# Peptides against a protein of PDB entry 3LCN, part 30

Target 1, 96 residues: chain A of PDB entry 3LCN
Amino acid sequence: QYTENLKVIVAEKLAGIPNFNEDIKYVAEYIVLLIVNGGTVESVVDELASLFDSVSRDTLANVVQTAFFALEALQQGESAENIVSKIRMMNAQSLG

## One batch from the design tools (peptide; made by RFdiffusion4, then SolubleMPNN)

Design b2_p16_2_s3 (from b2_p16_2, 8 letters changed)
Fold by OpenDDE base, seed 5:
Structure b2_p16_2_s3 (fold): chain B 96 residues (1-96), chain A 16 residues (1-16)
Amino acid sequence: as target 1 above (96 residues)
Amino acid sequence: MISKEELEELIKKLKE
């Protein structure tokens, strides 16, 4: 389905987090797996918060919500490239 | 931060 594209998209979002020292590819894969296995925004944020103490809950929530929105966008026919471009632009404007 | 091994194991469990 859209899992591979979603991994790329989530990875791009994670790359915008300053001083994030985790392996972005693996974290992106983990987030996508949680989502496709029935996770909600709240449950995925809770899981990530338990693993990554150095990242604020608000930042994690922003990443997770972006993933869910991206999944919806993919299902509606938007290209992964277009979504990545949007995220890259947002990253350039800093992640609050 | 968590170890690469721990993250890999978490991913592995979800793939099963």
Scores: peptide ipSAE 0.446, ipTM 0.889, DockQ to the pose 0.882
Fold by OpenDDE base, seed 3:
Structure b2_p16_2_s3 (fold): chain B 96 residues (1-96), chain A 16 residues (1-16)
Amino acid sequence: as target 1 above (96 residues)
Amino acid sequence: MISKEELEELIKKLKE
């Protein structure tokens, strides 16, 4: 089970969103719950878009796709620490 | 799987 590691990873990705005013921990938990309950990229993005109108659909899609890629990486044996580090670097380089 | 009620409670917390 990679649920707890995935929550940490998704939280790191959410932390890169400018002016995101929701509780990052709860949103990360919600995203992971949607995924482990059988959500797809499309269905999870649709759900998040209905809840968070302050964030663009493209930004939400980026977060969700990152979560699915991270889950695959965890399953293939990559450490959560390495994945978090890569996301942190991407956040620092973000153009908006 | 989590129940609909559990998910709804989490949603409520997000909206507070």
Scores: peptide ipSAE 0.339, ipTM 0.849, DockQ to the pose 0.132
Fold by OpenDDE base, seed 2:
Structure b2_p16_2_s3 (fold): chain B 96 residues (1-96), chain A 16 residues (1-16)
Amino acid sequence: as target 1 above (96 residues)
Amino acid sequence: MISKEELEELIKKLKE
């Protein structure tokens, strides 16, 4: 139901990772697919860690947790645009 | 929900 919006949100979060040399669109899609197929924070982090060893587990956990929080926010009525804006600001703060 | 096959295809693309 919120799959497409969640992909956009996760992609924005991934865009804040420095030196991430992967296709953000595909990774975002993969994360969302794992979630909608019943993944948990722990199982999705484990899966991503096996695929992307150049990214710290803490960073991956932050991305995945953000995805789950975003999904809940969408279900509660918050717009995807608003969520993306918050993440973009957070990315800028972390890189500044 | 997606099939295992679809997920595997996506994994393949990510590893290219």
Scores: peptide ipSAE 0.340, ipTM 0.850, DockQ to the pose 0.132
Fold by OpenDDE base, seed 4:
Structure b2_p16_2_s3 (fold): chain B 96 residues (1-96), chain A 16 residues (1-16)
Amino acid sequence: as target 1 above (96 residues)
Amino acid sequence: MISKEELEELIKKLKE
């Protein structure tokens, strides 16, 4: 039930990656698919690293960890809006 | 659980 919100959240996180030239919507969807099908932080990072060598493993790990924390936050009752806002602020700080 | 076929389709789209 949190799948669609998680896609939005992950997309926001991906939007903060400089010079990321993949389709953010599809990448976000793929990440969420991996998670809901039983992926772990480690396994999802490994999968993404095999697909996107233009992005550092550390950056991918940051994205994936954010996704898992966001999912937990959603399950604990935090609103998607709050999570997106926090990520947006973090993205802005990283670019500044 | 989401089907493997759906995942494969997404992978294909990402590689276009």
Scores: peptide ipSAE 0.340, ipTM 0.849, DockQ to the pose 0.130

Design b2_p16_2_s4 (from b2_p16_2, 7 letters changed)
Fold by OpenDDE base, seed 4:
Structure b2_p16_2_s4 (fold): chain B 96 residues (1-96), chain A 16 residues (1-16)
Amino acid sequence: as target 1 above (96 residues)
Amino acid sequence: MISKEELEELIEKLKE
């Protein structure tokens, strides 16, 4: 039931990656699909690293960890809006 | 869980 919110959250995180030239919507969807089908942080990072060699493994790991933390936050009752806001601020700080 | 086919379709789209 958190799938759609998680897609939005992951997309926001991906939007903070400099020079990322993949379709953010599809990548976010793919990440969420991997998670809901039983992926772990390690397995999802491995999968993404095999697909997107233009992005560092550390960056991918940061995205994936954010996704898992966001999912847990959603399950604990935090609003998607709050999570998106925090990610947006983090993205801005990284660019600044 | 989603089907393997659905995931594969998404992967193909990402490769375009």
Scores: peptide ipSAE 0.357, ipTM 0.851, DockQ to the pose 0.130
Fold by OpenDDE base, seed 5:
Structure b2_p16_2_s4 (fold): chain B 96 residues (1-96), chain A 16 residues (1-16)
Amino acid sequence: as target 1 above (96 residues)
Amino acid sequence: MISKEELEELIEKLKE
């Protein structure tokens, strides 16, 4: 499926968070696993907020929503490379 | 932040 591409995409999004001290690769994997196991935006944000209290809920919500949008984009035929490029540009313009 | 080991354990639980 799209799980491996989604992990790369989520990792790129996480890389935009300033002073994020967690292992990006593993956090990205965890987010993707929560999503493919039936998580919703709200439930995944709740889970992440319970684990990473150093990151604001708004920032976590932004990451999770990006993951869901990326998954839909992949399903619609957009390339992972294109999605990563868009996220990279957004990261360069700062993450609120 | 959480430990690498804790995160790995959470991941493994979801993989099962």
Scores: peptide ipSAE 0.463, ipTM 0.891, DockQ to the pose 0.924
Fold by OpenDDE base, seed 3:
Structure b2_p16_2_s4 (fold): chain B 96 residues (1-96), chain A 16 residues (1-16)
Amino acid sequence: as target 1 above (96 residues)
Amino acid sequence: MISKEELEELIEKLKE
């Protein structure tokens, strides 16, 4: 089970969103819950878009796709620490 | 799987 590691990873990705005013920990938990309950990229993005109108659909899609890629990486044996480091680097050089 | 009720509770927390 990679649920807890995935929550940490998704939280790191959410932390890169400018002016995101929601509780990052709860949103990360919600995203992971949607995924482990059988959500797809499309269905999870639709759900998040209905809840968070302050964030663009493209930004939400980027977060969700990152979560699915991270889950695959975890399943293939990559450490959560390495994945978090990659995301942190991407956040630091983001253009907005 | 988590129940609909559990998920709804989490959603309400997010909206507070």
Scores: peptide ipSAE 0.355, ipTM 0.851, DockQ to the pose 0.132
Fold by OpenDDE base, seed 2:
Structure b2_p16_2_s4 (fold): chain B 96 residues (1-96), chain A 16 residues (1-16)
Amino acid sequence: as target 1 above (96 residues)
Amino acid sequence: MISKEELEELIEKLKE
């Protein structure tokens, strides 16, 4: 139901990772697909860690947790645009 | 929900 919006949100979060040399669109899609197929924070982090060893587990956990929080926010009525804006600001703060 | 086959295809694409 919220898969397409969640993909956009996760992609924005991934865009804040420095030196991430992967296709953000595909990684975001993969994360969302794992979640909608019953993944948990732990199981999704494990999957991502096996695929992207250049990214720290803490960073991956932060991305995945953000995805789950975003999904809940969408279900509670918050717009995807608002969530993306918050993440974009957070990315800028972390890189500044 | 997606099939195992569809997920595997995506995984392979990510590994390219």
Scores: peptide ipSAE 0.356, ipTM 0.851, DockQ to the pose 0.095

Design b2_p16_3_s2 (from b2_p16_3, 6 letters changed)
Fold by OpenDDE base, seed 2:
Structure b2_p16_3_s2 (fold): chain B 96 residues (1-96), chain A 16 residues (1-16)
Amino acid sequence: as target 1 above (96 residues)
Amino acid sequence: KIEELKEKIKERLKLK
């Protein structure tokens, strides 16, 4: 029920990765599918690491953990817009 | 669908 919002949120997080030249929406969809099909932080990171070896495991773990936290936040009633805004601010701080 | 997406992503990476 939160999959579409989660895709948007994950895409925003991925957009903050420097030199990540992949289809952000496509990768976000993949991450969300892994999560809703019972993936754990560890298993999803393993899958992503196998595909994107140019991105550090720490960075991937941060993306995936953010996705799980975002899902919890959505379930607790926080708006997708607020979550996206927070991620944008974090991305800006990371790039600074 | 997961395997399909995984394969598609892999193929895109190969084309780079």
Scores: peptide ipSAE 0.144, ipTM 0.736, DockQ to the pose 0.965
Fold by OpenDDE base, seed 3:
Structure b2_p16_3_s2 (fold): chain B 96 residues (1-96), chain A 16 residues (1-16)
Amino acid sequence: as target 1 above (96 residues)
Amino acid sequence: KIEELKEKIKERLKLK
């Protein structure tokens, strides 16, 4: 029940990456798919790094860790809207 | 470019 909200959240996080030329919604969907199928932070980062060599491993790790934290937050009852708002603020700060 | 991404992912899945 959290997968659709998590896709939106991950997409918002990906939108903060400068010069990322991939379909954000599709990449977000793939990240969520890997997570719900038992992926770990390390295994998901490894997969993404093999696909997107133009993005630093640290950046990918930040995205993936955010996804795992967001999933936990959703499970604890935090709204997707609130999580998205936090990510937008973080994106703005990181680009500054 | 979405088609290219889909193919990349498909190829990775085949290798697994």
Scores: peptide ipSAE 0.071, ipTM 0.683, DockQ to the pose 0.106
Fold by OpenDDE base, seed 4:
Structure b2_p16_3_s2 (fold): chain B 96 residues (1-96), chain A 16 residues (1-16)
Amino acid sequence: as target 1 above (96 residues)
Amino acid sequence: KIEELKEKIKERLKLK
């Protein structure tokens, strides 16, 4: 339904993580897979933390929460482009 | 590195 757009959105969010040296597209796909199969913020964060020990739990939580908010936004009719733009702004502010 | 990650995820998916 919204999975493909959500993958793009999550990938954009992951791209904002400094020194995150992983296949962003693949990680985004995995996050979305966990979410659409009933994952919660906590359970998805736990899963990601077990895979990526170099990323703080707070950072992972930020990514996952963004994904859930984005999914809700998509369901409410917001375009993926708008959501991506917001995330890019957030990434820029976070790195600045 | 990437292939290793893919294998890790595959193993996780197998268990879920």
Scores: peptide ipSAE 0.078, ipTM 0.693, DockQ to the pose 0.098
Fold by OpenDDE base, seed 1:
Structure b2_p16_3_s2 (fold): chain B 96 residues (1-96), chain A 16 residues (1-16)
Amino acid sequence: as target 1 above (96 residues)
Amino acid sequence: KIEELKEKIKERLKLK
């Protein structure tokens, strides 16, 4: 499976959220756990929103959708390193 | 802080 690579990818996405004062690695692990256990974009967003009320639902949705897109990319043969690089560029654009 | 997050998730899982 792609769980370990997906954890790295999700962590990179979470790292782009300003003022997110949570353990990035642990949150990424939890998101991936929800996904591999049958979570949907909606159900995972709902779960995260209930835990992190200080983060907007739109921000959480963006993170979760990115995770699902990344999983599809991994399944299609794209490397985790390439996906992480794209996310870093997106993070930089968002911060700039 | 990490322990606080773990506790939040633990409590949520207990409710399921």
Scores: peptide ipSAE 0.073, ipTM 0.682, DockQ to the pose 0.105

Design b2_p16_3_s3 (from b2_p16_3, 7 letters changed)
Fold by OpenDDE base, seed 3:
Structure b2_p16_3_s3 (fold): chain B 96 residues (1-96), chain A 16 residues (1-16)
Amino acid sequence: as target 1 above (96 residues)
Amino acid sequence: KIEELRKKILERKKKK
């Protein structure tokens, strides 16, 4: 129900990682599928760390935690547009 | 689908 919006949100979060040279749409879809298939923050971070060893574990954990919080926010009625706007602002602050 | 995506991601990494 919220998977398509969550993919957009996770993609926006991934776009804030400097020098991340992977297909953001594929990675976002992968993260969302891991979550809806019963993944935990720890298990999803472990999986991503095995794929992307050039990204710090803390950065990956931040992405995954954001995804879980965003899913909860969507389920509670917050709009995807509002969540994306918050993430864009966070990305700008992290890179600035 | 999950394993398919994982494989796709890995293959793209190898080509870069």
Scores: peptide ipSAE 0.581, ipTM 0.913, DockQ to the pose 0.964
Fold by OpenDDE base, seed 4:
Formats: sequence, C-alpha cells, structure tokens
Structure b2_p16_3_s3 (fold): chain B 96 residues (1-96), chain A 16 residues (1-16)
Amino acid sequence: as target 1 above (96 residues)
Amino acid sequence: KIEELRKKILERKKKK
C-alpha cells in the first residue's frame, strides 16, 4: 500500500548517486518490487551489485537501507513529502 | 513483473 510512495522515495535516493546513468524509474520500481516480494537488505544489494558494477557495494547498501527505513517511516505515519525532503538534503550534503 | 523490469534494465545497459 506504500509501494508508489516508496518508488518516489527510492528514485530520489538514486538521483543522488554521482555518475549513475541508469533509468532511475525502472531501478526504483525494481528495488521496491524486490522488497515487497520478501527481499532483505543483503539479497537486494546482491542483486543490484550484479547489475551495476560501477556503483560501490557500500553505496548500494546505503540506497537499500534507506528504502527499508523509509518503508518503516511510512508505516509509522511520516509523509512521503517529508521523507523525500530529507533525502534531497542528504543528497546535497553528500555531493556538496 | 520483476523479471520484466530486470530484463528492461539489462537491455538499457546493453544499448549504452
């Protein structure tokens, strides 16, 4: 029930990765579906690492962990807008 | 759907 908001959140997180030139919408949707189908941080990171060898495993782990934390935040009542805003600030701080 | 998305991602990578 939070899948659409989670896709937006994950896409925002992916947008903060320097030199990541893949289709962010497709990758975000893929990550969310892996999680919804019972993926763990480890299994989702393993899958993404097999697809995107130009991105460090630590960076992928950060993206995936953010997705899991965001899902928990949504379930606890935080708005998607607030979560996206926080991620934008984190992206700017990481790149700036 | 998952496999479909995976295929799309891989195909896009190959086109680059």
Scores: peptide ipSAE 0.588, ipTM 0.914, DockQ to the pose 0.901
Fold by OpenDDE base, seed 5:
Structure b2_p16_3_s3 (fold): chain B 96 residues (1-96), chain A 16 residues (1-16)
Amino acid sequence: as target 1 above (96 residues)
Amino acid sequence: KIEELRKKILERKKKK
Protein backbone atom coordinates (compact mmCIF):
# COMPACT_ATOMS: atom_id res chain seq x y z
CA GLN B 1 0.00 0.00 0.00
CA TYR B 2 2.83 2.39 0.84
CA THR B 3 5.46 1.03 -1.54
CA GLU B 4 4.98 3.59 -4.31
CA ASN B 5 5.09 6.54 -1.92
CA LEU B 6 8.09 5.01 -0.18
CA LYS B 7 9.92 4.76 -3.51
CA VAL B 8 9.41 8.49 -4.04
CA ILE B 9 10.60 9.24 -0.52
CA VAL B 10 13.71 7.07 -0.81
CA ALA B 11 14.51 8.60 -4.19
CA GLU B 12 14.40 12.06 -2.61
CA LYS B 13 16.80 10.90 0.08
CA LEU B 14 19.20 9.38 -2.47
CA ALA B 15 19.11 12.62 -4.46
CA GLY B 16 20.76 14.34 -1.51
CA ILE B 17 23.91 12.20 -1.73
CA PRO B 18 26.68 14.15 -3.47
CA ASN B 19 28.45 12.45 -6.38
CA PHE B 20 26.06 9.51 -6.42
CA ASN B 21 25.94 8.54 -10.09
CA GLU B 22 23.66 5.51 -9.99
CA ASP B 23 20.10 5.36 -11.30
CA ILE B 24 18.17 6.75 -8.36
CA LYS B 25 14.84 5.24 -9.41
CA TYR B 26 16.34 1.75 -9.72
CA VAL B 27 18.12 2.01 -6.38
CA ALA B 28 15.06 3.41 -4.60
CA GLU B 29 12.88 0.61 -5.94
CA TYR B 30 15.48 -1.95 -4.92
CA ILE B 31 15.70 -0.60 -1.36
CA VAL B 32 11.92 -0.63 -0.98
CA LEU B 33 11.63 -4.19 -2.28
CA LEU B 34 14.33 -5.36 0.12
CA ILE B 35 12.43 -3.75 3.01
CA VAL B 36 8.99 -5.11 2.13
CA ASN B 37 10.48 -8.58 1.68
CA GLY B 38 11.65 -8.62 5.28
CA GLY B 39 14.96 -6.81 5.21
CA THR B 40 16.34 -5.20 8.35
CA VAL B 41 18.40 -2.04 8.57
CA GLU B 42 21.52 -4.18 8.89
CA SER B 43 20.73 -6.58 6.04
CA VAL B 44 19.73 -3.83 3.62
CA VAL B 45 22.82 -1.79 4.46
CA ASP B 46 24.98 -4.88 3.91
CA GLU B 47 23.41 -5.43 0.51
CA LEU B 48 23.84 -1.81 -0.55
CA ALA B 49 27.42 -1.74 0.70
CA SER B 50 28.18 -4.74 -1.51
CA LEU B 51 26.85 -2.82 -4.51
CA PHE B 52 28.12 0.69 -3.80
CA ASP B 53 31.58 0.64 -2.28
CA SER B 54 32.09 4.30 -3.23
CA VAL B 55 29.42 5.36 -0.72
CA SER B 56 30.27 5.26 2.98
CA ARG B 57 28.50 2.73 5.16
CA ASP B 58 27.32 5.59 7.38
CA THR B 59 25.67 7.30 4.41
CA LEU B 60 23.98 4.07 3.35
CA ALA B 61 22.80 3.48 6.90
CA ASN B 62 21.32 6.97 7.00
CA VAL B 63 19.40 6.32 3.77
CA VAL B 64 18.07 2.97 4.99
CA GLN B 65 17.09 4.27 8.41
CA THR B 66 15.25 7.13 6.73
CA ALA B 67 13.33 4.61 4.65
CA PHE B 68 12.25 2.65 7.72
CA PHE B 69 11.20 5.80 9.58
CA ALA B 70 9.32 7.02 6.51
CA LEU B 71 7.45 3.73 6.25
CA GLU B 72 6.41 4.05 9.89
CA ALA B 73 5.31 7.65 9.30
CA LEU B 74 3.19 6.62 6.31
CA GLN B 75 1.58 3.87 8.38
CA GLN B 76 0.79 6.42 11.09
CA GLY B 77 -0.99 8.65 8.59
CA GLU B 78 1.58 11.25 7.61
CA SER B 79 1.34 12.33 3.98
CA ALA B 80 4.08 11.46 1.52
CA GLU B 81 4.31 15.15 0.63
CA ASN B 82 5.12 16.11 4.21
CA ILE B 83 7.78 13.41 4.47
CA VAL B 84 9.37 14.44 1.18
CA SER B 85 9.42 18.07 2.34
CA LYS B 86 11.23 17.10 5.53
CA ILE B 87 13.82 15.16 3.55
CA ARG B 88 14.38 18.10 1.22
CA MET B 89 15.03 20.30 4.23
CA MET B 90 17.46 17.75 5.66
CA ASN B 91 19.25 17.48 2.31
CA ALA B 92 19.67 21.25 2.26
CA GLN B 93 20.96 21.28 5.83
CA SER B 94 23.52 18.59 4.98
CA LEU B 95 24.94 20.86 2.28
CA GLY B 96 25.31 23.73 4.76
CA LYS A 1 11.87 -8.76 -9.12
CA ILE A 2 14.52 -8.12 -6.48
CA GLU A 3 17.12 -10.08 -8.42
CA GLU A 4 16.08 -8.39 -11.64
CA LEU A 5 16.68 -4.96 -10.13
CA ARG A 6 19.96 -6.04 -8.59
CA LYS A 7 21.15 -7.25 -11.98
CA LYS A 8 20.09 -4.00 -13.65
CA ILE A 9 21.92 -1.92 -11.06
CA LEU A 10 25.05 -4.05 -11.32
CA GLU A 11 25.03 -4.02 -15.12
CA ARG A 12 24.76 -0.24 -15.21
CA LYS A 13 27.70 0.04 -12.83
CA LYS A 14 29.83 -2.17 -15.05
CA LYS A 15 29.04 -0.03 -18.09
CA LYS A 16 30.49 3.06 -16.44
Scores: peptide ipSAE 0.585, ipTM 0.914, DockQ to the pose 0.963
Fold by OpenDDE base, seed 2:
Structure b2_p16_3_s3 (fold): chain B 96 residues (1-96), chain A 16 residues (1-16)
Amino acid sequence: as target 1 above (96 residues)
Amino acid sequence: KIEELRKKILERKKKK
């Protein structure tokens, strides 16, 4: 499926969170596995909030929603590279 | 695998 590409995409999104000092690779993989195993935006956010209470629910929701949108984009034919580039630019804008 | 990753994440948090 698109799990490996989605992991890369989610990792890029997580990298935009200020002061997030967790293993990006592990968290990205975890998010993707939750999604492919039937997680919803709400259930995945709830899980992440239980793990990372220092990150706002809004931020977590943004990450999770981005993952779902990215999965849809991949299924519609957009390249992982293009999605990553968009996220990287968004991260830069949010930090600026 | 999900539980394994959750455990890894939690263990890293404990080390900090």
Scores: peptide ipSAE 0.586, ipTM 0.913, DockQ to the pose 0.960; fails the geometry check

Design b2_p16_3_s4 (from b2_p16_3, 6 letters changed)
Fold by OpenDDE base, seed 3:
Structure b2_p16_3_s4 (fold): chain B 96 residues (1-96), chain A 16 residues (1-16)
Amino acid sequence: as target 1 above (96 residues)
Amino acid sequence: KIEELKEKIKKELEKK
């Protein structure tokens, strides 16, 4: 039910990673699929780390944790627009 | 790595 909104949210988070040369839409889709298929923070991070060795494990962990928190927020009734706005602000601040 | 990613996505979709 929340998968499409979660893809948008994860894509926004990925957009904040500098020098990330992968297709953000497909990476976001993959992350969401791993989560809805029962992945944990650790298992999803492990998968992404094996796939994208140029991105630090800490950065990947931050993305994945954000996805799990966003899913919980959606389930509790927070709008996708609000969550995206928060992430966009965080991206801007982290790049400074 | 888009081709590899597409294949992984396909496999995950098959689990649903």
Scores: peptide ipSAE 0.736, ipTM 0.953, DockQ to the pose 0.077
Fold by OpenDDE base, seed 5:
Structure b2_p16_3_s4 (fold): chain B 96 residues (1-96), chain A 16 residues (1-16)
Amino acid sequence: as target 1 above (96 residues)
Amino acid sequence: KIEELKEKIKKELEKK
């Protein structure tokens, strides 16, 4: 499946959050697992918001929506490398 | 929150 590539993609997105002091690899893994186990944007955001109250709900929603869009892109044939590159550029333009 | 995350990840892995 696309889980390993999705973890890399989500990690890149998380790296764009300023002052985020959590282990990005573990957070990315958790997000992907929630999605794989049937989570929706709403349910995953709710879970993350309960864990990371220092991050705005809007920022968390942006991360989660990016994960869902990335999963769709992977399924449609876009390379993980290309998706990561796009996210890196977006991070440079700032998040939050 | 690493220990909390580890436990939550473990629980999600059990659902797979």
Scores: peptide ipSAE 0.738, ipTM 0.954, DockQ to the pose 0.078
Fold by OpenDDE base, seed 4:
Structure b2_p16_3_s4 (fold): chain B 96 residues (1-96), chain A 16 residues (1-16)
Amino acid sequence: as target 1 above (96 residues)
Amino acid sequence: KIEELKEKIKKELEKK
């Protein structure tokens, strides 16, 4: 299973959100659990939006879509290290 | 919202 790697990947993505004051580890775990239990991009975004009203839906959607893409990438053989590296670079380039 | 998250996580874990 890719759950542990996916948690790391999602945490890296969440770390790029400015002024996000929630515990990243717990949020990442929750997102991965929702996905593993059959959530869709839409349903996971809806859940997170209801939970974190201070974060825009667009930002949440970007996080969730990244998680789904990362899961597919892992299943297709891409390394977790490579995925994390890409996300880290994207975070560094983000202006908000 | 960590306490709420903990409860939600607990519920999701029960589904696995």
Scores: peptide ipSAE 0.738, ipTM 0.954, DockQ to the pose 0.078
Fold by OpenDDE base, seed 2:
Structure b2_p16_3_s4 (fold): chain B 96 residues (1-96), chain A 16 residues (1-16)
Amino acid sequence: as target 1 above (96 residues)
Amino acid sequence: KIEELKEKIKKELEKK
């Protein structure tokens, strides 16, 4: 139900990772699909870690946890725009 | 790793 919005949100989060050279749109889609298909934080992190060994496990865990929190926020009525805005601000702070 | 990712996405889509 919230898959498309979640893809946008996850993509915004991924955009904050420095030196991440993968296609963000496809990575976001994959993360959302893993979650929709019953993945847990642990299982999704494990999968991503196997794919992107150059990214720290902590960074991947942060992305995945953000995705799960965002899904809950969407279900509770928060707009995708607000969630994206928050993540964008967080990304900027992380780069500073 | 785009080709590997595309294949994994394809497999996950089949589970939906």
Scores: peptide ipSAE 0.739, ipTM 0.954, DockQ to the pose 0.078

Design b2_p16_5_s2 (from b2_p16_5, 6 letters changed)
Fold by OpenDDE base, seed 5:
Structure b2_p16_5_s2 (fold): chain B 96 residues (1-96), chain A 16 residues (1-16)
Amino acid sequence: as target 1 above (96 residues)
Amino acid sequence: MISKEELEELIEKLKE
């Protein structure tokens, strides 16, 4: 499926968070696993907020929503490379 | 932040 591409995409999004001290690769994997196991935006944000209290809920919500949008984009035929490029540009313009 | 080991354990639980 799209799980491996989604992990790369989520990792790129996480890389935009300033002073994020967690292992990006593993956090990205965890987010993707929560999503493919039936998580919703709200439930995944709740889970992440319970684990990473150093990151604001708004920032976590932004990451999770990006993951869901990326998954839909992949399903619609957009390339992972294109999605990563868009996220990279957004990261360069700062993450609120 | 959480430990690498804790995160790995959470991941493994979801993989099962």
Scores: peptide ipSAE 0.463, ipTM 0.891, DockQ to the pose 0.894
Fold by OpenDDE base, seed 3:
Structure b2_p16_5_s2 (fold): chain B 96 residues (1-96), chain A 16 residues (1-16)
Amino acid sequence: as target 1 above (96 residues)
Amino acid sequence: MISKEELEELIEKLKE
């Protein structure tokens, strides 16, 4: 089970969103819950878009796709620490 | 799987 590691990873990705005013920990938990309950990229993005109108659909899609890629990486044996480091680097050089 | 009720509770927390 990679649920807890995935929550940490998704939280790191959410932390890169400018002016995101929601509780990052709860949103990360919600995203992971949607995924482990059988959500797809499309269905999870639709759900998040209905809840968070302050964030663009493209930004939400980027977060969700990152979560699915991270889950695959975890399943293939990559450490959560390495994945978090990659995301942190991407956040630091983001253009907005 | 988590129940609909559990998920709804989490959603309400997010909206507070």
Scores: peptide ipSAE 0.355, ipTM 0.851, DockQ to the pose 0.128
Fold by OpenDDE base, seed 2:
Structure b2_p16_5_s2 (fold): chain B 96 residues (1-96), chain A 16 residues (1-16)
Amino acid sequence: as target 1 above (96 residues)
Amino acid sequence: MISKEELEELIEKLKE
């Protein structure tokens, strides 16, 4: 139901990772697909860690947790645009 | 929900 919006949100979060040399669109899609197929924070982090060893587990956990929080926010009525804006600001703060 | 086959295809694409 919220898969397409969640993909956009996760992609924005991934865009804040420095030196991430992967296709953000595909990684975001993969994360969302794992979640909608019953993944948990732990199981999704494990999957991502096996695929992207250049990214720290803490960073991956932060991305995945953000995805789950975003999904809940969408279900509670918050717009995807608002969530993306918050993440974009957070990315800028972390890189500044 | 997606099939195992569809997920595997995506995984392979990510590994390219």
Scores: peptide ipSAE 0.356, ipTM 0.851, DockQ to the pose 0.095
Fold by OpenDDE base, seed 4:
Structure b2_p16_5_s2 (fold): chain B 96 residues (1-96), chain A 16 residues (1-16)
Amino acid sequence: as target 1 above (96 residues)
Amino acid sequence: MISKEELEELIEKLKE
């Protein structure tokens, strides 16, 4: 039931990656699909690293960890809006 | 869980 919110959250995180030239919507969807089908942080990072060699493994790991933390936050009752806001601020700080 | 086919379709789209 958190799938759609998680897609939005992951997309926001991906939007903070400099020079990322993949379709953010599809990548976010793919990440969420991997998670809901039983992926772990390690397995999802491995999968993404095999697909997107233009992005560092550390960056991918940061995205994936954010996704898992966001999912847990959603399950604990935090609003998607709050999570998106925090990610947006983090993205801005990284660019600044 | 989603089907393997659905995931594969998404992967193909990402490769375009």
Scores: peptide ipSAE 0.357, ipTM 0.851, DockQ to the pose 0.127

